Peptides against a protein of PDB entry 4ASU. Designs and how they scored, part 236

Target 1, 270 residues: chain A of PDB entry 4ASU
Amino acid sequence: ATLKDITRRLKSIKNIQKITKSMKMVAAAKYARAERELKPARVYGVGSLALYEKADIKTPEDKKKHLIIGVSSDRGLCGAIHSSVAKQMKSEAANLAAAGKEVKIIGVGDKIRSILHRTHSDQFLVTFKEVGRRPPTFGDASVIALELLNSGYEFDEGSIIFNRFRSVISYKTEEKPIFSLDTISSAESMSIYDDIDADVLRNYQEYSLANIIYYSLKESTTSEQSARMTAMDNASKNASEMIDKLTLTFNRTRQAVITKELIEIISGAA
Target 2, 83 residues: chain B of PDB entry 4ASU
Amino acid sequence: FTFASPTQVFFNSANVRQVDVPTQTGAFGILAAHVPTLQVLRPGLVVVHAEDGTTSKYFVSSGSVTVNADSSVQLLAEEAVTL

## One batch from the design tools (peptide; made by RFdiffusion4, then SolubleMPNN)

Design b2_p23_7_s3 (from b2_p23_7, 8 letters changed)
Fold by OpenDDE base, seed 5:
Structure b2_p23_7_s3 (fold): chain B 270 residues (1-270), chain C 83 residues (1-83), chain A 23 residues (1-23)
Amino acid sequence: as target 1 above (270 residues)
Amino acid sequence: as target 2 above (83 residues)
Amino acid sequence: SELEKEEEKLEELKKKIEEELKE
C-alpha cells in the first residue's frame, strides 16, 4: 500500500469513528430517557399482566388460531436486538405449526418484516412502521391495539415477543400471552369473575392489550438504545484500534520509502 | 394495591384500607376481601384511603381496575393526576 | 490479511451508518 492509500484509509476510519462516537452519545441520551420512562411503564405493564398470571387463563387445545406479535423497531445498528426477536418468533411459529395451529404474524417495526419476509411472508397480517425514531407513547400502543382488534383476524391466543430490559449490558427476549375476548370469557378460571358485563369485559380487554403493547414497546426501546450504545462504543473502539494499526503501517512505510530513496541517491541508481 | 398510569406510579404493591374508583357501571369502594371483579374506569375521582388514615385524591381518565381473589388490586389509568 | 478483513468490516459499517442516517 502506498502512503497515499494509507492516508486515505486513515481519513475514512477517523470519520467513521467520529460518527460512531456521535451515535453512541445520541443512543446514550435516548437510553437514559428510556430507562427513566420504563420504570413506571413496567409497573403499569406488569400490573396489566397480573390478571393473566393469577387467573391462569388457558386456551383450549381445539382452538387453532394463534397470533404472534414481534416487537422491535425500524432502526438498525443495535446488535442482535432484531434478530433475537425474529429468532424467537420463528421458533414459536414452527412449534405452533407443528402442533397444528394456524399462525399469523404482526410485526412492530420494519426490521421484523425485513428479516421474516422471505420465509414467513404469507403469515404476515400487518407491519407497523415508523417505530423507533421517537419514544413510544401509550397513544401509539393504542393505535396498534385498535388496528389489531379491527384486523378481522379472530385469533384464539397470541404471543407478544419483545426484548425485556435487564441492564445497560443485558436484555432478554421474552414472550407474554395475549388472549382473545372469547378465550377470556370462556376460561374456567374466570368463573370467579362472573357477572361481568360483556361490554365491560370487551373494553377491559382492549385496555389490557394496549397496556401490554405499550409495556413491550418501552422494554424494547430501552433494550434497543442500550444495545445501540454498546454497539457504537464497540465500533468506536474498533476504529481506534484500526487507526493505531494503520498509523504504525504508515510510519513503517514512510521509513521504507525514505530508506529506498536514500539508497538510490547513494548508489547513483536514481 | 397498585395504582399507575403509563408514565407515573402512585402506589406499588401497597397496603391500603379502601380505594374508591369511578367505573362505567358506577363508583364503588374496594375494601379488604372484596370479591374478584373487573371494571373499566370512567373519568372521575379516585380516592385512596391509607391504613394510617391518610386520604389521597386523584383524577383519572380511562383505564381498568382488577380485583383478584388474593385481594390484590391493579388500578391502571390511561391518565391520572394527583389532586 | 487480518487487517484487510477489519477494514472491510469498517467499510460495511460505514455503509450501514449511511443508510441509517438517510432514514
Scores: peptide ipSAE 0.200, ipTM 0.909, DockQ to the pose 0.931; fails the geometry check
Fold by OpenDDE base, seed 4:
Structure b2_p23_7_s3 (fold): chain B 270 residues (1-270), chain C 83 residues (1-83), chain A 23 residues (1-23)
Amino acid sequence: as target 1 above (270 residues)
Amino acid sequence: as target 2 above (83 residues)
Amino acid sequence: SELEKEEEKLEELKKKIEEELKE
């Protein structure tokens, strides 16, 4: 490579490094906020799931409609955040299909659809876009919940799949159950609960769904920002190493050029 | 007893004497070993009676309350403020 | 070469970054 070529490459990589550093900082800021906001959200979300865990609600085998909600975002450059969710969605869908269940999919964030479009496009009910630019709000979750409930798909049970935040360096793809009103109402394990008005139960379930979605969004966001921060940091380091290597190459090439020129001068060749 | 909104936690697995909640069917008090039930909150006052005798009041907009068989209670409000 | 491979990876990253920034 010529000196000019190496210089161009150096400039390009330096620019990349600047961008990745900047993105790291942005991700770090968003992560800090997300982590702070996750604390109450987790208590809230875990609280909303307590019923299902304690009641051990089961769906009868004759009920075949299953909904999978994958939660991620529209934004890339966050490592395996999206692929992890998609992978588990695929696995769950396959398992359910093997069990004779009908599976429909909702994607929260465009990345889910982008990954699963070719193989699972016919199973998608809806994809929610515009996810990831701003922190998710309970309002956002409510909108998703409402859309789901109004989709016309009368699922019996479902799975919400998202990345649960563990630490700045770790997340785990999790699955939490969602149940239809009918499933909850008919569950034997719910018999211990006092007679509940049908309208009350319906409203309760609507809140439950919104709550769980909200929780999943907060977990996902925190995980994503953390992963992006790490990814951008790694990219910055890689760029740095490349810059060093290219700089060495530049210096060697420069020396060779100088040597050649000196020889030419001394020899009178130029 | 857990009492939280999406953005704030008021109680997290705490032991309380009694919680009064405003539900769509009417306000009721949750005591220890209350029968399992599910309710939806209406806008109103939540009153938490602590074991030490202190009373805290909150205004909630909407949400849900769950009383489980194990006496755990989850009060989840969409919006809540301390009074 | 290994260096070339790494450079290609960075260029791919650049492309991805640019795509994301356009959104």
Scores: peptide ipSAE 0.202, ipTM 0.910, DockQ to the pose 0.912
Fold by OpenDDE base, seed 1:
Structure b2_p23_7_s3 (fold): chain B 270 residues (1-270), chain C 83 residues (1-83), chain A 23 residues (1-23)
Amino acid sequence: as target 1 above (270 residues)
Amino acid sequence: as target 2 above (83 residues)
Amino acid sequence: SELEKEEEKLEELKKKIEEELKE
């Protein structure tokens, strides 16, 4: 490689490094905010799931309609955030199909659709786009919940799949159950709950769904920003190492050129 | 007893004496060993009576309240403010 | 070479970044 070629490569990599450093800083700022907002959201979300855990709601085996909600975003460059959710969605869909259940899918974020469109397009009910530009609000979750409930798909049970935040360097893809109104109302374990009016239960279920979706969005956002920060940091480090290697190559090449020129001068070949 | 909104936690697994909640069917007090129930909140006042005798008041917009068989209570409001 | 492979990875990243920034 000529000195000019090496110089061009160095310039290109340095530019990449600047961009990745900037993206890291942006991701770091968004992560800090997301983590702060996740604290109350987690308490709120876990509280919403408490009923289902304590009541041990089970769906009868004869019920065949299952809904899978995958939660991610529209934005890339965040490592395995999207692929992890998609992988678990695929696994769950396959398991349910093998059990003879009908599976429908809702994608929160365009990246889920992008990954699963070729293999699962027929199973998609709806994909929610424009996720990830701004921090999710309870209003956003309510809109998603409402659209789901009004979709006309009468599922018996479902699952919401999202990345749960563990630490700045760790997330875990998890699944939480969602149940239809009919499933909850017919569950034997719900008999201990006294004087539940049908209208009250319906409204309660709507809140529950919105709450769970909100929780999942907050977990997903925090995980995503953390993963992006890490990915950009790694890219910056890799760029730095390459710059160092190319700089050494440049220096060696330059020395060789100088030596050659000196030899030519001494030999009179010039 | 857990009382939270999406953006703020007021109580997290706390022991309280009594919680008065505004529901669509009417206001009622949740005492220790209350019968399990599910209710939806109406806009109104929540009053929390702590074991030490301290009383705190909150305004909630909407939400849900769950009383479980194990005496755990989840009060989840869409919006809540301290009064 | 290993260096060339790393450079290719960075170039791929650059393309992804450019795509992301256009959105």
Scores: peptide ipSAE 0.235, ipTM 0.908, DockQ to the pose 0.896
Fold by OpenDDE base, seed 3:
Structure b2_p23_7_s3 (fold): chain B 270 residues (1-270), chain C 83 residues (1-83), chain A 23 residues (1-23)
Amino acid sequence: as target 1 above (270 residues)
Amino acid sequence: as target 2 above (83 residues)
Amino acid sequence: SELEKEEEKLEELKKKIEEELKE
């Protein structure tokens, strides 16, 4: 490699490092906000799931329609955030199919569709795009919930799959249950709940779905920003190491060029 | 007793004496050992009576309330403000 | 957005970095 080539490469890598550092800072800012907003969202979301955990709602075996909601975003460069969710979705879909269930999929974020479209295109009901540019709001969750309920797909049971935030360096892909109104209404475990009006139960279920979706979005966003921050940091470090290596190469090459020129002068060869 | 909105937590697994909630069928009070029930909130006043006698008032827009068999209560409002 | 432009540039340049790390 000529000195000119090495210099060009150095310049290129330095530019990349600047970009990755900038992206790290942006991700860090978004992470800080997401983490703050996740605290109340987690209490709210976990509260919404309490009924299902305590009532131990079971779907009868003869009911076959299952819905899988995968939650991620449209944005890349965040490590294994999207692939982790997709992997869990694939596993769940396969298990359900093996059990004789009909499986339909909803993707929150375009990246899920990108990963699963080739293998699961026929199972997709809808994909929500434009996720991840702005922090998710309860309004966003409500829109998703409403669209799901109006999709015409009458599922019996479902699951929402998302990355739960643990720490700045850790997330875990988790699954939470979703139940249809009919499943809840017919569940034996619900008999202990006194005189629930059908309209009340319907409204309750709509809120529950929106609540769970909102919670999942907040967990996912926090996990994603943290992962992106880490990914960009790693990229910056890698760039730094490369710069060091190329600098050494440059110095060696420069010495070689000088030596060659001196030899040519001494030898009278021109 | 848990009372929260998407953006704010008011009570998290707290022990309270009584919670008055506005529902579509009317306002009702949740006491200790209340029978399990599900209700939907209408816009109105929530009143929390603490064991020490302190009373706190809140305005909620909409949401849900759950009373479980284990006496746990989840009050989840779409929007809520302290009065 | 500026961020989107940066992401696009990074994706393009990431491939170049990876190629150089392998030489």
Scores: peptide ipSAE 0.047, ipTM 0.878, DockQ to the pose 0.091

Design b2_p23_7_s4 (from b2_p23_7, 8 letters changed)
Fold by OpenDDE base, seed 2:
Structure b2_p23_7_s4 (fold): chain B 270 residues (1-270), chain C 83 residues (1-83), chain A 23 residues (1-23)
Amino acid sequence: as target 1 above (270 residues)
Amino acid sequence: as target 2 above (83 residues)
Amino acid sequence: SELEKEEEELKKLEEELKEELKE
């Protein structure tokens, strides 16, 4: 390689390093905020799921409609955040199909669609875009919940799949249940709950859906920002190593060029 | 007893004496051994009576309240503020 | 070479970065 070639490569890698460092800092800031906001959101979300844990809600086997909601974002460069969710969605869909269930899919974030479109396009109901640019709000979750409820798809039960935040260096893809109003209202385990008005139950379920979506978004966001921060840090380190290698090559090449030029001068070949 | 909004936690698995909640079907007090129920919140006052006799008041918007057979309670408000 | 492989990986990253920055 010529000095010019090496110089061009160095410039390119240095630019990459600059960008990755900047993105790391941005991700770090967003992560810090997300982590702070996740604390109350987790209590809120876990609280919302308490009913489903305490009331052993069973879906009859003859009920075949199952909804899978995958939660991620529109933004890339965050390691395996999207692929992990997609992988679990695929696994769940396959298992449900093997059990004779009808499976429909909703993607929260465009990346889910990007991964699953070819293999599962017929199963997709809707993809919610514009996720990940700003922190998710309860309003956002409510909009998603409302659109789902008004979609006309009458599922019996469902699964929401998202990355749960564990630490700055770890997340875990998890699944939480979603139940239709009909499933909840007909569940034998719900008989102990006193005189629940149908309208009340409907409203309650609307909140429950919004709550779990909100929770999943907050977990996902925190996981994503953390993963991006790590990814960008690794990229920056890799770039740094490459710069060092190229710099060494540059110096060696420069010396060789100088030596060659000196020989040419001495020999009169210049 | 858990009381939270999406952005703030007021009580997390706490033991309280009584919680008064505003529901669409009417305000009611949640005591020990209250029958299991599901309710939807209306805008109004939540009053938490602590075991030590202290009382805290909150204004809540919409949301839900769950009373389980094991006496656990989840009060989840869309918005809530301390008064 | 190993260096070439590393450079290719960085080039792929650069392309991903370009796509991300367009958003």
Scores: peptide ipSAE 0.227, ipTM 0.911, DockQ to the pose 0.846
Fold by OpenDDE base, seed 5:
Structure b2_p23_7_s4 (fold): chain B 270 residues (1-270), chain C 83 residues (1-83), chain A 23 residues (1-23)
Amino acid sequence: as target 1 above (270 residues)
Amino acid sequence: as target 2 above (83 residues)
Amino acid sequence: SELEKEEEELKKLEEELKEELKE
């Protein structure tokens, strides 16, 4: 490599380092906000899931329509955030298919579609884009819930798959159940809730779905920002190491060139 | 008793004496050992009666309330403010 | 070389960064 080539590479890597450092800072700020907003969101979301846990709602085996909702975002550079969700979606879809279930997929965030399009394109109902630039709101979740409910796909049971935030250095891909109105209404365990007006139950389920989606978005966002912060930090460190290596190479190459020139002068061979 | 909005937690697994909630079917009071029920909130006032006798008032927009067989209660409002 | 692999990884990162910054 010529001195010019090395210099060009150094300049490029230095620019990358600047960008990654900046992105780290941005991600850190977004993470801090997301973590703060996750606290109430978690209480809210877990509260919404409490019914399903306590009532132990089961879907009859003869029901075959299953919906998988994968939650991520449109933005990359966040480590294994998207691939983790996609991997679990694939696994779940395969297991359900093997069990004779019909599987449809909804992607929240364009990255899910990007990963699964080739293998699961026929199973996709809808992909929600423009996720990840702004913190998710309950309004966003409500829109998603509404579109799902109005999609015309009459699923019996579903799964929402998202990354749950554990710590700044850890997340876990989780799955939570989604039940259709019919499934809830027909569940034996719901008998103790009898005499509930059908309209009330429908509305309740709509809120429940929105609540769960909102919760998943908040968990996902927090996990993503944390992962991005880490990824950008690692990238910055890697860039720094590369700069050091290239600098050494530059210095060695420069000395070699000088030595060669001196030898040519001394030998009279120029 | 858990009472939260997407952005704020008012009560988290707290013991309360009574909670009055505005529902679409009418306002009702949730007491100890209330029968399990699911309700949807209408815009209105929530009144929480603490065991110490303290009463707190909140305005809620929409949402849901769940009373479980184990007497746990989840009041989840889309929007809520302390009054 | 190990160095070349590292450079390729950085180039990939640069491309990803460019794509992310255009959004």
Scores: peptide ipSAE 0.223, ipTM 0.912, DockQ to the pose 0.869
Fold by OpenDDE base, seed 3:
Structure b2_p23_7_s4 (fold): chain B 270 residues (1-270), chain C 83 residues (1-83), chain A 23 residues (1-23)
Amino acid sequence: as target 1 above (270 residues)
Amino acid sequence: as target 2 above (83 residues)
Amino acid sequence: SELEKEEEELKKLEEELKEELKE
């Protein structure tokens, strides 16, 4: 490699390092906000799931329609955030199919569709795009919930798959259950709940779905920003190491060029 | 007793004496050992009576309330403000 | 957005960097 080539490479890598450092800072700011907003969202979301955990709602085996909602975003450069969700979705879909269930998929974020489209295109009902540019709001979750309920797909049971935030360096892909109104209404375990009006139950279920979606979005966002921050930090470090290596190469090459020139002068060879 | 909105937590697994909630069928009070039930909130006043006699008032827009068999209560409002 | 442009540029640059790291 000529000195010119090495210099060009150095310039390029330095530019990459600047970009990755900038992106790290942006991700850090978004992470800090997301983490703050996740605290109340988690209490709210976990509260919404309490009924299903305590009532131990079971779907009859003869019911075959299952919905999988995968939650991620449209944005890349965040490590294994999207692939983790997709992997869990694939596993769940395969298990359900093996059990004789009909499986349909909803993707929250374009990256889910991008990963699963080739293998699961026929199972997709809808993909929600434009996720991840702004922090998710309850309004956003409500829109998703409403669209799901109006999709015409009458599922019996479902699952929402998302990355739960653990710490700045850790997330875990998790699954939470979703039940249809019919499944809840017919569940034996619900008999202990006194004189629930059908309209009330319907409205309750709509809120429940929106609540769970909102919770999942907040967990996902926090996990994603944290992962992006880490990814950009790693990229910056890698760039730094490369700069050091290229600098050494540059110095060696420079010495070689000087030596060659001196030899040519001494030898009278031109 | 848990009372929260998407953006704010008011009570988290707290012990309270009574919670008055506005529902579509009317306002009702949730006492200790209340029968399990599900309700939907209408816009109105929530009143929380603490064991020490303190009363707190809140305005909620909409949401849900769950009373479980284990006496746990989840009050989840779309929007809520302290009065 | 300006951020989106930066992300696209970074992705391209990262790919180039990976190629250089393999030589």
Scores: peptide ipSAE 0.073, ipTM 0.883, DockQ to the pose 0.091; fails the geometry check
Fold by OpenDDE base, seed 4:
Structure b2_p23_7_s4 (fold): chain B 270 residues (1-270), chain C 83 residues (1-83), chain A 23 residues (1-23)
Amino acid sequence: as target 1 above (270 residues)
Amino acid sequence: as target 2 above (83 residues)
Amino acid sequence: SELEKEEEELKKLEEELKEELKE
């Protein structure tokens, strides 16, 4: 490479490093906020899942409609956040299909669709975009829940797949169940619960769905921001190393050019 | 007893004497070993009676309440404020 | 070379960054 080429590349990488450093800082700030907001959200979300865990709701085998909700975002540069969710979605979809179930998919965040579009496009009901720029609110979750309930797909049970935050350096892709009103109403394990009004149960289930979605969004967001922070940090370090390497190359090349020029001058060749 | 909104936790797996909740079907008190039930909240007052005899009041907008067989209770309000 | 591979990775990153910044 010529000195000019190396210089151009150096400039480019230095610019990249500036950008990645900036993004790291932004991600760090968003992470801090997300982690803070996750604390109550987790209590809230885990609370909403308590019924399903304790009741051990089972879906009859003759019920074949299954909904998979993948939760991520629109934004990249966050390591394996999206691919982890997508991978588990694929696995779950395959397992369900093998079991003779009908599978439909909802993507929260455009990245899910982008990954699964080629192989699973026919299974997608809807993809929610505009996810990841701002912290998710309960209102956002409610909108998603409402859209799902109004989609016309009468699922029997479902799976919401998202990255659960463990620590700043760790997340785990998790799956939580969602159930239709009919499934809940007909579940034998629910017999211990006092007779409740059908309208009450419907409303309860609507809240439950919104609650779980909200929880998943908060977990996902926290995981994503943490992962992005790490990714940008790594990128910055890699850029730094590359700058050093290119600088050495530049210096060597420069010396070679100088030497050549000196020889030419001395020899009268130029 | 767990009482939380999406943004705030008031009680997390706490032991309380009684919780009065406003439901769409009417207000009721949740005591120890209450029968399992599911309800939805209407706007109104939640009153938590602590074991030490103190009483805390909250206003909630909407949400759900679950009483499980193991006596665990989840009160999940969309919005809640301390009074 | 290893250096070339690293450079290619950084180029990919640059492209991803550009895409991210456009949004």
Scores: peptide ipSAE 0.225, ipTM 0.914, DockQ to the pose 0.833

